# Peptides against a protein of PDB entry 8HF1, part 260

Target 1, 320 residues: chain A of PDB entry 8HF1
Amino acid sequence: NVMLYATKPTEVMVSFPHQEQVLTVTRLISAEIEKFYVSLDLMNIGVQPIRRSKSLQCLRDPSKKSFVKQLFNDFLYQMKEYGIYAASIAIISLIVEFDIKRRQAETLSVKLMHRTALTLCEKIRHLLVQKLQDMTYDDDDDNVNTEEVIMNFSTPKVQRFLMSLKVSFADKDPKDICCLVFVERRYTCKCIYGLLLNYIQSTPELRNVLTPQFMVGRNNISPDFESVLERKWQKSAIQQFRDGNANLMICSSVLEEGIDVQACNHVFILDPVKTFNMYVQSKGRARTTEAKFVLFTADKEREKTIQQIYQYRKAHNDIA

## One batch from the design tools (peptide; made by RFdiffusion4, then SolubleMPNN)

Design b2_p27_1_s1 (from b2_p27_1, 12 letters changed)
Fold by OpenDDE base, seed 4:
Structure b2_p27_1_s1 (fold): chain B 320 residues (1-320), chain A 27 residues (1-27)
Amino acid sequence: as target 1 above (320 residues)
Amino acid sequence: SPERKKEEEKLAEELKKEEEESLELLK
């Protein structure tokens, strides 16, 4: 029950310039992934024995190549939408996933496929880290996790988001903050979480103010494959946010699935609002007095976004 | 750097202005 609390949050729209980061490194990475896809299509991974369990149908060999491609496509999306710095964090998640899949491989061919993917991820990681280091003026400070490096290697959307956090929360009491950050993709939650940890740690005004946590949606494709560890982690993350041990929660569709989170005073929508349900559910979390509901839009899409939000607001008022 | 602080202040003013403008558009 999203109780329609009578207090409408203040809706804010932050515009950002649509800049395609045309970096040589991003082109090189994209080209390496494309070459890998050609190689992957030529790989004979065999026909896996049909394990009788309906739940294991998702483990058929075509699904394994498809899954590898999906992870790299998601990585390319993260790099495009959030920038090189976010990509340097996102690639670590791929490394972890492919190492797990490599260890779990039932065949040598599948093991080799995941090893090849892992080798590509390490190459990509090196290219990203090298590019982050090239802009550190001080040869002696290997610390790519500075506010400056994070800002310079983030997309305009992420830059505006980080500045919005800084302006909104600098030197505030942590107890007065209950912030949600909505993202579209589950992998973005972890990526933006890692970025925020580093940004908050590098930003004195936020270091003792914001304590981020993230929540990844249940794998709707296979709830049975959600590791006991992932379920424990999700439960722990929610509990930390409820207990006030975390005051910023990054979430995707998890809140749409009826996870009850406390009333928040800030809700940031980092990615485009694609559905009426997303609008209502996310806005419905901004329930405190003076709650802010912040949307990010590219300048080119501003008018279209305004019209869409107006339609959603009208539809919401007609149902309320 | 002092330049970064000025750029942050300018961006804070821009964000505040965008907030005010967005509030008017959403009325």
Scores: peptide ipSAE 0.022, ipTM 0.628, DockQ to the pose 0.650
Fold by OpenDDE base, seed 1:
Order: C-alpha cells, then sequence, then structure tokens
Structure b2_p27_1_s1 (fold): chain B 320 residues (1-320), chain A 27 residues (1-27)
C-alpha cells in the first residue's frame, strides 16, 4: 500500500502595510452611522408580534434594531478591511436588504426605521460613488469600474490579493485553475465577488481566464437570508464550480459545515485564520501536486500570524 | 499609463519577493 503522501501545499504568507490614514469620506460615513445609532436607540418601534414560524428570530432581536446595527457594523468592517471600492458594492447589499425589510414591515414604526436606514445607505452610496468618480480624470466616462479605480480605492490587503491573482493566473488556461478564496464574513463573499467581477472584466489578462462564483454558508445568523432562492443559488454555484463552469469560488469560513468542494490548486485566505478547523479545512482543499495555500497578513500582525500558523501546523501533525 | 504599469510590475516583484521570503521563513 503506497500511501500516496498527499502532497502538502506550498504555504505562502503575503504581507501588506497597515493603512493608518483614514480618508475624510470614511470618517464622514462612520460619523453619519454613529449619529444614526443614536437616533435608532431613541426610536420607539414597540414589541414585535411573535409569529410561531419566526419564534427563533424574534427571540434573538425582538426590536429588530440589533439587526440594523449588525448590517451597518458589517459594512463599516468591509469599508475598513477592503476599502472604499468594496464598500461601494457592500452598501448595495444593505440597500437591497433594508428595502426588503421595509416592504415586509408589519408595523408603521418598523417600516419607518428601515426607511431611515435605507435613506442613510443611499447617502453613503452617493458619497462613495462621488469619491470614486473624483479620481476618474475623464469627466465623460462614468465608469468607476476600471482596474485603476479598483486598485486605488482598495486597501493594501486587497491590492496584494488582486496582484496575486493577476500574477498567478494571467493568460492561463481556465481549465487548469481551481481556486478558493476564504473570507471571514458572509457579506464579504458577495462584496469581494462584485469587486472581482469588475476587476476581471477590466483586466485583459484575466477576462477570459477567471470565472468567479461565491458561496454563502448556511450560517443560522438570519433565517431571512435562507431564502429558497439563496439555497438554489448556492447549489447552482457549487455545481458550476464542480463542473468547471466557474474556476474561482469565494467562501466564508462556514465551509466547516461539510460543503464538499473539489481539490483545488490555489487557496487564498484573505482574512486572518481564527480557528484551527478553518486552517485544516482550507489547507486540506489544496490537494494538487503544485497546490498553493496563500495567507494575507498585516506587517504589524506578521509575527503573531506566523506563531499561530506554526501552532496549527504542530497541532495538525500531532493528530495526523 | 506607463507609470501604472511600472507600479504594477514593482508591486508584482515585491509580492514575489515576499512569497520567496515567506517560503524561507515557513521552512
Amino acid sequence: as target 1 above (320 residues)
Amino acid sequence: SPERKKEEEKLAEELKKEEEESLELLK
């Protein structure tokens, strides 16, 4: 029995500078969200009717205010971690969600709360898009979706990630690519997916090479996201990736729940590895002979990240 | 612009160097 020693993937750590300088627009947006939180805390929305089918949701947030704050906190995180360009995509997801929640509101007070949140999101979107346009020297081309705008308005982490994709996949055969991109948060999957679609379309070397998809894990955070449509879309995205119709899959850490993805030749970890299980499962997908496992770390966190990965490697070797 | 291509090439070289240095540190 030749134990085919599963070829250990080549592990790579890409460092990026920590962006200390916050743009005026990001400070303004953060201040507007904080003002909105003060207003939101003063809103009397009453006790929500407990529908039997929604009992678990109503138990988590009877006021629905914490859910609104969670979405804006996730947006603020995305803006900080991925940049203004990614934030311009992320805000659209909030607009869609708050519009759905506004239409589904059972009370006038809840409808008004979601309307106020939606109005803030539209203001934020305008501020972000205006800032993206201010650097397009061509007054006539409303196209903020250029490689240049994407790169200039992305964080150093995202810049390094996009460059790593370009260097790794430029002018390659799409059939030879099986890439996973892991992110921490569910909402980041869709945000990075939208960013990658625009980046790939604007990058000639990648336009016919990479076909991205995203997968949002079954995290029980909001059963409202577990729409039949989302489950169908998730199944379709997985199937497209299995069939080779997509060659790059963006996943949240929720792959822990047993999504059997194929053996990949590239695995990117865009966010910090926080759990041993995430490390083992993500690394365990890089199974080809020349597989790469790429980590991204801020320079300030590099030593801590190296120590953590060393501990995970040791623990994995002690179990194997 | 030709300047942006040079910045991309520089960033690609820096990335490649960081990959090589990282491979040495992970040994």
Scores: peptide ipSAE 0.024, ipTM 0.659, DockQ to the pose 0.683; fails the geometry check
Fold by OpenDDE base, seed 2:
Structure b2_p27_1_s1 (fold): chain B 320 residues (1-320), chain A 27 residues (1-27)
Amino acid sequence: as target 1 above (320 residues)
Amino acid sequence: SPERKKEEEKLAEELKKEEEESLELLK
């Protein structure tokens, strides 16, 4: 039980400025998604045959429209919280998902719905990539994956996170690193993983130091065939992290599900700590003698974050 | 309580110091 360990990691809070300026491209993308929702609501998808899929999601939306809206809402969240660069990676996950759902569609109407969603994702991808290229003189897609482009098109939170990684791990022995990065949402794991791959590859001081993996919580895994692949991948990723073949693991709520990860020397909480359980479980992974537990907070939310962490510390000490 | 406020202030100072030390490493 992670709660039984009197872990005293060094707790660090990194502040970041609130991003006030919304780029024109993000407004355009949001408007296109809103326009798509109006169109989606007008689509007659008909009655879906009740496949005996025991998935709670199939019970909630017989038209599968809510799933489509959920994916775009998660994308909009990622674009807002992590920036345009992370959004350019996140949109690829939507493209893959909608292409699979298009191929699995049992009706022409559902197939058309997913096709329309896919076409919108492709348009969004082009808008994002074009905006990333505006800083590069060369039209080559490979030129958008520089440290400079990643940093400039990331939110202040992600900038501070990447800087914290660079400072913490530059030119270190990979064997001395056992790092967890906690995020709130499962889809954030994938986009931050992709962002980190590109950032590490573009940052010489980290290229041979950090090997990232990601882990997605089981409770959010669709019961579909993709869930079996995701489960296999998750097991492989955990094993690579245990074996030291990966030294940075991105997680969403997975420790609450009883996934045993080794003791870590660094734990980063990229998103706000929303629950006491998340605080205890994540902090409880920082078990080495010099372990660091790093929180990120907006300057405007700093006081509120301090109060919340104090309450969690108190509650943890009352149980320990 | 005044005690809680003092402990919150202490936590803020500790976290600020660690942030400053972390930011010094960023220079």
Scores: peptide ipSAE 0.020, ipTM 0.562, DockQ to the pose 0.083
Fold by OpenDDE base, seed 3:
Structure b2_p27_1_s1 (fold): chain B 320 residues (1-320), chain A 27 residues (1-27)
Amino acid sequence: as target 1 above (320 residues)
Amino acid sequence: SPERKKEEEKLAEELKKEEEESLELLK
């Protein structure tokens, strides 16, 4: 019943050029991660004691090596999809995670593995920051967080997203803004949040207009694995968005049924819409009369994206 | 079907017009 009366938001498709940012630094970082994978495969971490947790949800703890590779693969994806500036923020999250895992290590071999991963992350961070500083001609302003640096070291997708925010929200009343930004991956929420904080702070027209927050959708993994801190952060972020203390929310999943997120006037889909459910649920958050639903597509994928959106519109109209 | 192609073309024109109108607000 709730699906029938939603005013259809205006659906906007923003195109961006498919530029492979072939920077020497990105090739160097990729090669260092590949060398690290070879070394990681040779590491003897011993037979990890299978903690027989009696609960039938023995999801085989992904091998401690597989988890390390997953984090670096996720980082490589962020660097490719969002650019070097976003990667400089993303690497900090890996540093924090590997330091926690190093401290929690039950064996010396596992502790050494996480220490080696941490040392690689510190090297990657240095290479990224040095490359961001190469554009600051003034030796005195170590501030890599300018609008120019953010834009120049972001992918065309992120550039078009930031431009769309600036045009949509420059000098507006913050009370009139209710914006959602959907991303595919959980780690992207925090990365794009950090990028937006720096971009908003560097953009005078947005400083007092946009207040971003982020939330990671609840793990379908048991609430027992969510840290108490993550749950507190999610509750606080949602409450700030409900109270109007935040007017832009970044999320990796459609807010669960029952998170009464106010009717949003802007919904941005930063990553490709892969499922009909994601399309319907994200579009269903754009409920105001002037609501905009904004998609981003590479020029090469434009026709394919149009056909997918057409199929989703048809399927949605056949159910409504 | 030729009808699906016309509807896809119409959607592409609508999305392009909305993109152009949104980009004109950028000038």
Scores: peptide ipSAE 0.021, ipTM 0.567, DockQ to the pose 0.083

Design b2_p27_1_s2 (from b2_p27_1, 14 letters changed)
Fold by OpenDDE base, seed 3:
Structure b2_p27_1_s2 (fold): chain B 320 residues (1-320), chain A 27 residues (1-27)
Amino acid sequence: as target 1 above (320 residues)
Amino acid sequence: SEELKEKIKKLEEEIKKEEEESKKLLA
């Protein structure tokens, strides 16, 4: 019963300036995706034979175009919310997904659609990497994975998150750290994981202190859509976190009730808390003495966030 | 409501101080 033990972690709210990074590269990428949507709407993907439908009527599967648009919309969200550096990692996940869908394509028209999406992703990747390299004055150091590059090309939210990790964990014993990072979307787990790996490797004070892992919550909709590889990765990541081989876990959902995650001393909520359940369940993981529960808010949303936290605290105390 | 605002403000000042100390360690 997670609700009964009202552990009172120290609640911390970190404010960040709402700065829309209006970079020319971000505008170019957005415009190229919009042009691609116009082209995608004009693409005749043909009539897909529904193998299971007793009706011989081949239906257009609008879901295939919708899925392509969803992945690019999710990418645009990551670029806006986390910055260009995070976007350079996120685009690789789209490349992998579109290559899989291209290989699995049942028709030449669907194969061509995924190939066109893949070509756009490679162009976007090149534009992002070039922009990250513009900061490296030294022609010889192609290493875009420095602390400076990560910080400069991250949003104020991500900068504050990384600084809060550095301040909280610099030169600490890895055994004394049990950290959870909650994000709203599944794709963000892998993106923030890749960003943290590079940040930790570039930060001497964290290199031997933090070992990150990520977990995507089970798809309640169908266990059949979870690849055997994803299920193996989830089991391995959970086990490494339980064994203390990993001390930072990135999650898109509150770890299912059956994942007995050890009492954590730090819980970071990187994205806005949208529900009372998310607040109670994430806060309920901060169970150690001196546990911290850290929220990130834009300055413009600060008062609204304070009122929401107050309402959630009141509602939690009325149930406990 | 005011006690919550004061606690949040105090925590923000503590984090800012910790961030400034961290920035001085990086300079």
Scores: peptide ipSAE 0.034, ipTM 0.564, DockQ to the pose 0.042
Fold by OpenDDE base, seed 4:
Structure b2_p27_1_s2 (fold): chain B 320 residues (1-320), chain A 27 residues (1-27)
Amino acid sequence: as target 1 above (320 residues)
Amino acid sequence: SEELKEKIKKLEEEIKKEEEESKKLLA
């Protein structure tokens, strides 16, 4: 029971300036996705072949278009919240998912829908990568995975997060680090994981210090092969983190679902703390004597965030 | 590239200060 742990971590609040990143590339990408939605609405994906009861079939086809839109909406969210560098990683996850769904397509029309989505993802990837390359002054160094490129093409929130990691962990012993990074969305776990891999590799002070892993929420809705792979990945990632083979874990609501993770000395909350349960459960993982609990807030929301944290502290003390 | 490196360095210094100040605000 996470609420019973009496250890008070040092709470830290890192502020970031409001995100006014209106890049031309983000406008172009958004416009291409909107055009695709119009096209997608006009697509006749047909009635899927009856493998099970008729009632479940009529619900399946809308669910496939809805799922495609959900993935692109989640991508647009990640691009806005984490920046175009994170978006260049996030789009790869969409490419993988749409390629799987294309191969699993039971009809030619559904196959074509996923192929069209995949083609859009490749166009988006190209636009993002091209924009990342615009900062490489030397024609010979196509390496878009530098600290400078990552920082420049990340949102102020992500910049502050990466710097907070660097300041907190530069040249430390990997064994002295047990870090959790909480994010709201399951797709953000993979995106931030990929970003951190590249950032750590490009940052000498972190390269041999941080070994990241990620956990995504269990997809309890789909008993498909993907859900089996995700469950295997989760078990492996948790075990690596328990064994100390990974010292930084990116997670979403997975820990709220009763996955037990060891006591940590650092907990970062990258996304806003929306619930008391999230506050208590995430903070309750910071259990060492010198544990830090780091929150990120927009400057405009700083006062509101402070007040909310005081309310959560009070409520926690009244229950404990 | 040099301007960006200097911006990164400034941000690192800002984070160090903010972490110290925020501990006092949340104490």
Scores: peptide ipSAE 0.187, ipTM 0.770, DockQ to the pose 0.717
Fold by OpenDDE base, seed 2:
Structure b2_p27_1_s2 (fold): chain B 320 residues (1-320), chain A 27 residues (1-27)
Amino acid sequence: as target 1 above (320 residues)
Amino acid sequence: SEELKEKIKKLEEEIKKEEEESKKLLA
């Protein structure tokens, strides 16, 4: 039980300005997704064969339309919360998922629905890549993966996160680093992982210092959507992190109490801490003597975040 | 309570110091 450890990490709060200006491209993408939802609601996909999926989610939407909407809603969230660069990575995950579902479609109508979703994702990808290229003089897709482009097209939160990583880990010995990054959503793990790979590769001071991996918590995965490949990958990712082959792990949920992850010296909470359990369990991973627990907050939410941390500290002391 | 306000203020000052130290490292 992680709560039984008297972990006293240094808690750090990094504030970031609220991004007021929505780029024209993000408005265009949002409008295209909204138009797609109208079209999707008008699609007659017929009665789907009731697969004996025990999941409550399959009972609610026999049309599989809710899953399509969920993926685009998660994409819209990622674009808003992490920026255009992160969105350019996130859209690839949607393309892969819809292509799998298109190939697995049992009916022509479902196949067409996923094809239409794919066409939209390809359009969105093009709009995002084109916008990233506006800062590059060269039409080479490889030129969009620079530190400058990543920083410019990331939200202030992600900028502060990347800067915090750079300052914390520049030119350090990889063996001295055990870092966790907590995010709220499953798909954010993959998105931020891809962003970090590109950022680390573009940042000389972090090259050969940080080796990222990601893990999706099981509690956030509908068992019906957990592929055998994802389970194998999760097991491999955990093992790489335990063996020190990866020194930065991105997680969407608290590592199940049975996943003994080595004591970490850095824990970053990229998204708002929404629950006491998230606070205690994430903080409880920062167990080394000089461990840091870093929170990110918008300037406007700073006071509310401080009050919430105080409440969580109090509640933790009442249980300890 | 006034005690709660004082504790919150103290925590804010602590976090603000740590944030400012972090900002100096990021500048």
Scores: peptide ipSAE 0.042, ipTM 0.568, DockQ to the pose 0.106
Fold by OpenDDE base, seed 5:
Structure b2_p27_1_s2 (fold): chain B 320 residues (1-320), chain A 27 residues (1-27)
Amino acid sequence: as target 1 above (320 residues)
Amino acid sequence: SEELKEKIKKLEEEIKKEEEESKKLLA
C-alpha cells in the first residue's frame, strides 16, 4: 500500500504566468469546432442499432454524437492548457480515432458523421502546422520540431516543464534517471509524449539522456474495452520502464493504472493535484535519496495551491 | 486558525525558496 510509506521528497513548486494565448488560429479553430457542433446536431444519424454488446459505452450515447463532441472538447482543453504545438500532436490522435470509427461504422450516416469529423481534424491540423511554420524563416526547412518552435508555441506551464526537464537532466547518465510525469487526462499522456520526443530530439543535451514512454490510462468503464493493442502497449511501456529502457514515464493516474513502478528520483505533476489520494500516491513514487516532487501552478492559483498542499501534508501526517 | 496560518506561511516560505532556487537554475 503506497500510502503507508512516509516518503519525504523535496517538494518544488514552479509557478507560471497565466498567459492567455491570444492567437487568431486558436479562435479560428474554436469557431470551426462550434460550427461543426451545430452541423453535428442537425445530422440525422437515424436510430442506432442498440447492439446488445455488454459495452456500457454504447449505452451512454445512442447517437455517438456525444463521443465526437467529447474528443473535440478534450482537444480544445489540450490546446488551451498545453498550447498550439501540443495541439498539433493531439489532433493526430483525433484523426486516428475518427478514422477507426469511420471504418467501424455500421451505417452510412454514422460513417459520414465520422468522415466529417475527420475532415475537420485535417483542416485543424493544417491550420496548426501552418502557424508553426510561420516561425521558420527558412522556407526550405519544414522542420517545425525545433526547440525554439516547441517553446514558443507551448503554454507557460509547458515551457516551465520543458526547462525544468532540461535543467534537471542535461548531461546526466540516463541510468541515474527515473522520472514520472503525471497528467490529468488520458489523451494528454500521448500528446505530452509526442511533444517530449520532438523536444528531446531537438535538444542535444537530452537526446541520449531521456527516453520517454507513456501509459494510456485504463478506461474506467471496462478492462474488456482496452484493445489488445492498448493492453500490450501498457505492459510493454511498464516493462521498458522497469528494465531501464525508458527512464521517463508519462501517466494519467497512479490509482487507475495500478502502476507497480520502481522508486523514482523525479516526479512531475504537470496538471493541478485535485485529490489527496493523487497527491499521496504520486509523492509516494518519489522514494530515492534526494527525490524531487515538482508541482506546476499558475501564479494566480499559487496561494490556493500552497494551502491545498498544506492540507494534504497535514492529512498525510495524521494518517502516517 | 492562527497556528494553521503560521504553518501555511512557513510552507509558503519553503516553497518560495525552492521555487527561487529552481528559477535560478532555469535562468
Scores: peptide ipSAE 0.062, ipTM 0.573, DockQ to the pose 0.082

